# Ledger of designs, part 114: peptides against a protein of PDB entry 4N7V

Target 1, 222 residues: chain A of PDB entry 4N7V
Amino acid sequence: TLRSITSPLVAHRLKPIRQKTKKAVVSILDSEEVCVELVKEYASQEYVKEVLQISSDGNTITIYYPNGGRGFPLADRPPSPTDNISRYSFDNLPEKYWRKYQYASRFVQLVRSKSPKITYFTRYAKCILMENSPGADFEVWFYDGVKIHKTEDFIQVIEKTGKSYTLKSESEVNSLKEEIKMYMDHANEGHRICLALESIISEEERKTRSAPFFPIIIGRKP

## One batch from the design tools (peptide; made by RFdiffusion4, then SolubleMPNN)

Design b2_p20_8_s4 (from b2_p20_8, 6 letters changed)
Fold by OpenDDE base, seed 2:
Structure b2_p20_8_s4 (fold): chain B 222 residues (1-222), chain A 20 residues (1-20)
Amino acid sequence: as target 1 above (222 residues)
Amino acid sequence: MEIFEEEERELPESVLELLK
């Protein structure tokens, strides 16, 4: 099943983006829907031959073939759905479209990993918790030039000198120089706080059932 | 069938450019 290889994409709170590649254009729309346009070239002109329009929660996929399958000239936005539209739920999506859905999903996940959910300014750094899940990326930009990037899989450190290295285990973290440990401790504290605040804010969103509270900025740059 | 290996390799840099 598709679910065995990916989860429904989540595009909520993402800003509109349009990314063109050789064979496809992927877009996040103002509506937070995601579109994959499949592009073919004829006589030095690019045409959209197929469109997958995916709902913001990833659960509904609308597929259409512009201009009766003849294609529509590539423009600055996806072509409007035609009369011949197929709609599928995530779990009922035909296998022939799975790879295209995965492409959209990977794109969205990447965008999420670069989209701030919580920005927290400390005395020493700008901390950013991103939108991706599980294990959201966490970036710390120290005002003195040190940078720490935490992901679910690794921690990247960039020192003042520009020296960069990646840590993948607790033992490696424990082996850091004392100076770097201080930065790591601060980063970890900021991370803990952001996660705690995320939980609290999410609960308030649930109770209020109002507009999204995220993204949120806490504190200000000194 | 569409192949997205090329497109997927380009996504990281492209996204960074769009979101910076």
Scores: peptide ipSAE 0.029, ipTM 0.687, DockQ to the pose 0.027
Fold by OpenDDE base, seed 3:
Structure b2_p20_8_s4 (fold): chain B 222 residues (1-222), chain A 20 residues (1-20)
Amino acid sequence: as target 1 above (222 residues)
Amino acid sequence: MEIFEEEERELPESVLELLK
């Protein structure tokens, strides 16, 4: 099943974006829907031959073939669905579209990993908890130039000199120089605080059933 | 089925650039 290889994508709270590649254009719309436009080139003109429009929660996929399958000239936005429209649930998506869905999902995951959910200014750094899950990326930009990027898989450190290295195990983290450990300690504290606030705010958001509270900014740069 | 291996490899850099 598709579910065995990926989960439904989640594009909530993501800003509109459009990325063009050789074979496809992927977009997040104002509606927070995700569109994959399959592009073919003919006589030096690019045409959209197929479109997958995926709901913001990833559970509904609308597939259509512009201009009766003949294709529509590539524009600055997906062509409107007019002909040969099919609608599928995530679990009923034909296998031939799975790779295209995965492409959209990976794109959304990457966007989420670069989309601030919580921005927290401390005395020493700008901390950012991103939208991706599980294990949201966490970035710390110290005002003195040190940078720390935490992901589910690794921690990247960029020192004042620009020297960059990646830590992939607890042992490597524990082997850090004392001066770097101080930055790491601060980063970890900021991370903990952001996670705690995320939980509290999310709960209030659920209770009020109002417009999204995120993204939020806490504090300001000194 | 369309193959997106090349596009997938390019996504990280492209996304980073677009979100700067």
Scores: peptide ipSAE 0.031, ipTM 0.703, DockQ to the pose 0.027; fails the geometry check
Fold by OpenDDE base, seed 1:
Structure b2_p20_8_s4 (fold): chain B 222 residues (1-222), chain A 20 residues (1-20)
Amino acid sequence: as target 1 above (222 residues)
Amino acid sequence: MEIFEEEERELPESVLELLK
């Protein structure tokens, strides 16, 4: 099943973006819907032959073929759906569209990993908790040039000199130079705080049912 | 499959540029 391969994509709170590649254009719309436009080239002109429009929660997929399948010239936005559209739930999506959905999902997840959910300025660094899940990316930009990027799978460190390395285990973290450990300690504290704030704010957001609280910025750059 | 594999390889750079 599709569900065994990927979960429904989540595009909530993501800013609109349109990314063109050779064979596809993927967009996050103002509505937070996600569109995949399949592009074909003919006579030096690019045409959109197929569009997958996915709801912000990933659960509804609308598929249409512009201009009766003849294609519509590529523009700055997806072509509007006409009559003869197909609508599927996530669990009822035909297998022939799974790859395209996965493409959209991976794109959204990537965007989420680069989209700030919480920005926290400390005395020493700009800390950013991203939107991706599970295990949101966490970036720390120290004002002196050190950078730490934490993901679910690894920690990347960029030292003042520009030296970069990746840590994949606790043992490697424990083997860091003492000066780097200080940066890591600060990063971890910032991470803890951001996670705590995320939890608290999310709960309040749920209770109030108001406009999204995120993204938020805590503090200001010194 | 090959088509989207190629597209996926292009995503990281493009996302970085657009979200920069």
Scores: peptide ipSAE 0.032, ipTM 0.701, DockQ to the pose 0.028; fails the geometry check
Fold by OpenDDE base, seed 5:
Structure b2_p20_8_s4 (fold): chain B 222 residues (1-222), chain A 20 residues (1-20)
Amino acid sequence: as target 1 above (222 residues)
Amino acid sequence: MEIFEEEERELPESVLELLK
């Protein structure tokens, strides 16, 4: 099943973006829908031959073939669906479209990992909790130049000198220089705070059922 | 997947701009 290889994508709160590759253009629209345009080149002109339009919650996929399948010239936005439109639920999506959906999903997840959900300014750093899940990325930009990037899989450290290294185990974290441990401690504290706030705010958001509370900014930049 | 190569190799500038 499609669910065995990916979950429904979640594009809520993401800013519009359009990314072109050789074979496709993926977009997050103002509506927070996600579009995958399949591109073919003919006579030095690029044409959109197929479009997958995915709802913001990932559960509805609309597929259409522009210009009756002849293709529509690539533009700055997906061509509008006009004729011969197919609509599928996530669980009913034909297998031939699974790879394309997976592409959209991975792209959205990438965007989410770079989309601030909570920005927290501390005395020493700008901390950012991202939108991706589970295990949201957490970045700490210390004002003195040190950078820490935490993901579910690793922690990347960039020192003042520009020296960069990745930590993938607790033992490696424990082997850090004392000076770097201080930065890590601060980063961890900021992370804890952001996670706590995320939980509280999300609960209130659920209760209120109003406009999204995120993204939020906490504290002041010095 | 071939279609992921560009996005996985480098973060697109457009994505990086989301941090600004």
Scores: peptide ipSAE 0.027, ipTM 0.690, DockQ to the pose 0.035

## One batch from the design tools (peptide; made by RFdiffusion4, then SolubleMPNN)

Design b2_p21_1_s1 (from b2_p21_1, 8 letters changed)
Fold by OpenDDE base, seed 1:
Structure b2_p21_1_s1 (fold): chain B 222 residues (1-222), chain A 21 residues (1-21)
Amino acid sequence: as target 1 above (222 residues)
Amino acid sequence: DEEEKELEEEFKKLDEEYEKE
């Protein structure tokens, strides 16, 4: 099943973006829908031959073939769904489209990992909790040039000198120089605070059913 | 600028993986 390969993508709160590759264009629209455009080149002109338009919650996939499958010239946005439209649920998506959906999902996951959900300014750093889940990325940009990037899988440290290294275990973290441990301690505290705020704010969103509160900015840059 | 470059690099990796499959 498609579900065994990927979960439904989640594009809520993501800003519009358009990424072109050799064979495809992937977009997040203003509507928070995700489009995968299959691109073919004929006579030095690029044409969109197929479009997958995926709902913001990933559960509905609309597939259409522009200009009766002849293709539509590549533009700055997906062509309108006017010809040969099919609509599928996630669980009913034909296997021939699974790879394209997976690509869209990975794209969205990547964008989410780079999309701020909470920005928190401390005395020493700009902390950012990202939109990806589970295990959201957390970045700390210290004003003195040190950077710490936490993911579910690793912690990356960039020192003032530009030296970069990755930590994959607690043992490695414990073996850090004391000076770096201070940065790590601050990063961890910022992370804790962001997670706490996320929980509280999310609960309030649930109660009010209002417009999303995220992204939020806490504090000001000194 | 640095964040954009990192994102572009990750997109490139994603594209390379997709093209190989």
Scores: peptide ipSAE 0.043, ipTM 0.709, DockQ to the pose 0.780
Fold by OpenDDE base, seed 5:
Structure b2_p21_1_s1 (fold): chain B 222 residues (1-222), chain A 21 residues (1-21)
Amino acid sequence: as target 1 above (222 residues)
Amino acid sequence: DEEEKELEEEFKKLDEEYEKE
């Protein structure tokens, strides 16, 4: 099943973006829908032959073939759906479209991992909790040039000298030199605070059922 | 912008993976 290889994508709160590849264009629209355009070249012109339009919650997929499959010239936005539109739920999506959905999902996941949900300025750093889940990415940009990037899988450290390394276990973290541990301690505290705030704000957002509270910015750069 | 450059690099990797499949 499609669910066995990917979960429904979630594009809520993501800014519009358009990314072109050789064979496709993937977009997040103003509506927070996600579009995958299949691109073919003919006579030195690129045409969109197929479009998958995925709802912001990933659960509805609308598929259409511009100009009856003849294609529509590639533009700065997906072509509008016309006739012969097919609509599927996530669990009923034909297998022939799974790869394209997976591509969209990976794209959205990547964008989410780079989309600030909470920005928190401390005395020493700009801390950013991202939108991806589970295990949201957390970045700390110290004002002196040190950077720490935490993911679910690893911690990347960039020192003042530009030296970069990745930590994949607690033992490696514990083996850090003392000066780097200080940065890590600060990063961890910032991370804890962001997670706590995310929880509190999300609960209030649920109660009010108003416009999204995120993204938020806490504090200011010194 | 360093953040933009990192995003572009990740997009490039994603695109390369998709094209190879």
Scores: peptide ipSAE 0.047, ipTM 0.715, DockQ to the pose 0.753
Fold by OpenDDE base, seed 4:
Structure b2_p21_1_s1 (fold): chain B 222 residues (1-222), chain A 21 residues (1-21)
Amino acid sequence: as target 1 above (222 residues)
Amino acid sequence: DEEEKELEEEFKKLDEEYEKE
């Protein structure tokens, strides 16, 4: 099943973006829908031959072939849906489209990993909890130049000297120099606070059913 | 913007991975 490969993408709260590759253009629209435009080149002109328009919650996929399959010239936005539209639910998406959906999902996940959900300014650093899930990325930009980037898979450290290294296990974290451990401790505390705030705010959102509270900024740069 | 550059690099990696599949 598609679900065994990827979860439905979630594009809520993401800013519009358009990324062109050789074969495709992926966009997050103002509507928070995600569009994958499949691009072909003919006679030195790029044409959109196929479009997958995915709902913001990832559960509905609308597929259409611009200009009756002849293609529509690539523009600054996806072409409007044509009369030949197919609509699928996530679980009913034909297998031939799974790779394209997966690409969209990965794109969205990447964007989410770079989209601030909570920005928290501490005395020593700018902490940012990102939108991706599970295991949201967490970045700490210390004002003195140290950077820590935590993901679900690793922790990257950039020291003042520019020395960069990646930690992939607890043993490696435990083997850090004491000076770096101080930064790590601060980063971890900031992370804890952001996660706590996320939980509290999310619960309030659920209760109030109001507009999204995220993204938020807590504190000020000193 | 350093963050934008990092994002672009990650997109490039994603694209490269997608092309290899």
Scores: peptide ipSAE 0.041, ipTM 0.706, DockQ to the pose 0.755
Fold by OpenDDE base, seed 2:
Structure b2_p21_1_s1 (fold): chain B 222 residues (1-222), chain A 21 residues (1-21)
Amino acid sequence: as target 1 above (222 residues)
Amino acid sequence: DEEEKELEEEFKKLDEEYEKE
C-alpha cells in the first residue's frame, strides 16, 4: 500500500515555494496544496504533461493532463485543471502515481525540516525547532559561530574553526571535548524548552480551534 | 535568502536520490 511507503504529506503552515528540476516542478501553493508538474522538453520548449495536485493534508490527489495530454507550456505556476480530471483519496491512489506522491512527500518533509515552528532566543544562541515530524529538526546557532543541528538520526556540530562532524550515537556525544559539551548542554536545554512550548501551544490550539499559533518567536537576540 | 539557498541545495540532493531510485 502507499501507506506502507509514506504517510500523507502535511503542507500546513508552509510558505509557498516552487522548485524546478529537469523532469519536474514541485510547488507549494498559497493554498498550501502541493503540485507536482511532470515536465518534458520538445523543440527547446518545456511542457507540463501531467500534474498531481495534492491537498494540504495529503489525503486528496487530483490528477490531470494539461491540454488533453499534449502538454501545456511550462509557466510560473501549475496549469489549471481542464478536463479529464481524476480525483483520488490517499488510500485509493493508483500505484502508478505512488512514486510521484512519494517525491512530493519527501519534498514537503524537506521543506518542513527547514521551516521554523518555534524560534527561541537564548543568552547565547538562536534556537529553532522545525516543522517536520516525527522528531523535528532542531538547530542552534550560537552567537559566537558554533552551530548544532539535531535531527532524529544525528547531531551535526560546526565548531568556531569551521570544523564540522556528525554524531550518530550517545557514546560519540559522551566522548566530546568539554568545551563542546557546554554547547551541547545549552542546545539540549533549548531543545527541551522548545518541545515543552510546542506541547503547551498545540494543546491550546486544540482547545480553541482558532487560527494556527505557529510559527512563533520567543525572546529576541541580545 | 540563505534558507532558500540551503533548501535548494538539499532539494537538489533529494532530486538526485529520486532519479537513482
Scores: peptide ipSAE 0.045, ipTM 0.708, DockQ to the pose 0.728

Design b2_p21_1_s2 (from b2_p21_1, 7 letters changed)
Fold by OpenDDE base, seed 3:
Structure b2_p21_1_s2 (fold): chain B 222 residues (1-222), chain A 21 residues (1-21)
Amino acid sequence: as target 1 above (222 residues)
Amino acid sequence: EEEEEELKKEFEKLMEEYEKE
């Protein structure tokens, strides 16, 4: 099943974006829907032959073929759906579209990893918890130029000199120089605080069922 | 703009992986 290889994409709170490759264009719309346009070139003109429009919660996929399958000239936005529209739930999506859905999902996940959910200003750094899940990316931008980027898989450190390295195990983290450990300790504290705040705010958001509380900014840059 | 270019590069890399399969 599709569910065995990916979860429904989540595009909530993401800003609109449009990215083009040779064969496809992926967009997040103002509605937070995700569109994948399949592009073919003919006589030096690019045409959209197929569109997958995915709901913001990833659970509904609308597929259509512009201009009766003849294609529609590539523009600055997806072509509007016309006749002969197919609508699927995530669990009923035909296998032939799974790869395209996975592509959209991975793109959205990438965007989420770069989309601030919580921004927390400390005395020493700007801390940012991102929207991706599980294991949201966490970035710490120290005002003195040091940067720490935590992901589920690794920790990247950029020192004041511009020297960068990646830590992939706890042993490597423990072997850090004392000076770098101080930055890491601060980053870890900021991370803990952001996770705690995320939990509290998410619970309140669930209770109120009102407008989204995220993204939020806590504190001010000194 | 720099963030957009970085995202574009990562997206292109992602697509290359999918196109090779």
Scores: peptide ipSAE 0.062, ipTM 0.726, DockQ to the pose 0.777; fails the geometry check
Fold by OpenDDE base, seed 5:
Structure b2_p21_1_s2 (fold): chain B 222 residues (1-222), chain A 21 residues (1-21)
Amino acid sequence: as target 1 above (222 residues)
Amino acid sequence: EEEEEELKKEFEKLMEEYEKE
């Protein structure tokens, strides 16, 4: 099943973006829908032959073939759906479209990992909790030039000198020099606070059923 | 696999540009 390969993509709160590759264009629209345009070249012109339009929650996929499959010239936005439209739920998506959906999902996940959900300014750093899940990326930009990037899989450290290294285990973290441990401690505290705020704000958002509270900025740069 | 790595690099580059704007 498609579900065994990937979860439904989640594009909520993501800013519009359009990325062109050799064979496709992937977009997040103002509506937070995700579009995959399949591109073919003919006579030195690029044409969109197929479009997958995926709902913001990833559960509905609309597929259409511009100009009856002849294609529509590639533009700055996806072509509008025509009369020949197929709609599928995530669980009913034909297998021939799974790879394209997975492409969209990976793109969205990447965008989410770079999309601030909570920005928290401390005395020493700008901390950013990202939108991706599970295990949202967390970035710390210290004002003195040190950078820490935490993911579910690793921690990347960039020192003042520009020296960069990746930590993949607790043992490696524990082996850090004392100076870097201080930065790590601060980063961890900022991370804890952001996670706590995320929980509290999300609960209030659920209760109020209002417009999204995120992204949010806490504090200001000194 | 090679296509996936290329896609990742392209996306990463794009995101870097997007973050600068």
Scores: peptide ipSAE 0.038, ipTM 0.645, DockQ to the pose 0.091
Fold by OpenDDE base, seed 1:
Structure b2_p21_1_s2 (fold): chain B 222 residues (1-222), chain A 21 residues (1-21)
Amino acid sequence: as target 1 above (222 residues)
Amino acid sequence: EEEEEELKKEFEKLMEEYEKE
């Protein structure tokens, strides 16, 4: 099943973006829908032959073939769904479209990992909790030039000199130089605070059912 | 802007793997 290889994508709160490769264009629209355009080149002109338009919650996929399948010239946005339209639920998506859905899903996951959900300014750093889940990325930009990037899989440290290294275990973290441990301690505290705030804010958002509270900025840069 | 360029590079790398298959 498609579900065995990916979950429905979640594009809520993501800003519009359009990325082109040789064979495809992936977009997040103003509506927070996600589009995958299949691109073919004929006579030095690029044409969109197929479009997958995926709802913001990933559960509905609209597939259409522009210009009766002849293709529509590639533009700055997906062509309008006018010809040969099919609509599927996530669980009913034909297997032939699974790979293209994965393109969209992976793209959205990447965008989410780079999309601020909570920005928290401390005395020493700008902390950012990202939108990806589970295990959201967390970045700390110290004002003195040190950077720490935490993911589910690793911690990356960039020192003032620009030297970078990756930590993959607690043992490696514990073996850090004392000066770096201080940065790590601060980063961890910032992370804890962001997670706590996320929980509280999300609960209030659930109760009010109002406009999204995120993204949110806490504090100001000194 | 720098973040967008990085995202683009990461996406291109991701798509290269899929497009080769």
Scores: peptide ipSAE 0.057, ipTM 0.721, DockQ to the pose 0.739; fails the geometry check
Fold by OpenDDE base, seed 4:
Structure b2_p21_1_s2 (fold): chain B 222 residues (1-222), chain A 21 residues (1-21)
Amino acid sequence: as target 1 above (222 residues)
Amino acid sequence: EEEEEELKKEFEKLMEEYEKE
């Protein structure tokens, strides 16, 4: 099943963006819907041959073929849906579209990994918990120039000198220089706080059913 | 996976700018 290889994408709270590759254009719209435009080149002109429009919650996929399948010239936005549209739920999406959905999902995850959910200013750093899940990216920008980027897969450290390295195991983390461990400790504390805040705020959102509380900014740069 | 890696390669730098906005 599609669900066995990916979860429904979640584009809520994401800012609009449009990115082009050779074969596709992927967009997050003002409506927070996600569009994948499949692009073909013919006679030095790019045409949109197929569009997957995915709802903000990832559960509804609308597929259409612009201009009766002849293609529509690539523009600054996805072409409007035609009368010949197919609508699928996530669980009913034909397998032939799974790869394209995965493409959209990965794009959204990438955007989410760069979208602040919680910004927390500490005495020493600007901490940012991102929107991606599971294992949201967490960035710490120390005011003295040290940077730490935590992902589910690795920790990247950029020292004051500009020296950069990636840690992929606990052993490597434990082998850090003592001075770097201090930064890591602070980063970890900031991370813990952000996760705690995310939890309690999300619970309040659930209870109130009001407008989203995120993104939030806590504190100010000293 | 290949498409994902291509996406990352192509958009990573652009995403840095996106984060700043």
Scores: peptide ipSAE 0.032, ipTM 0.636, DockQ to the pose 0.117

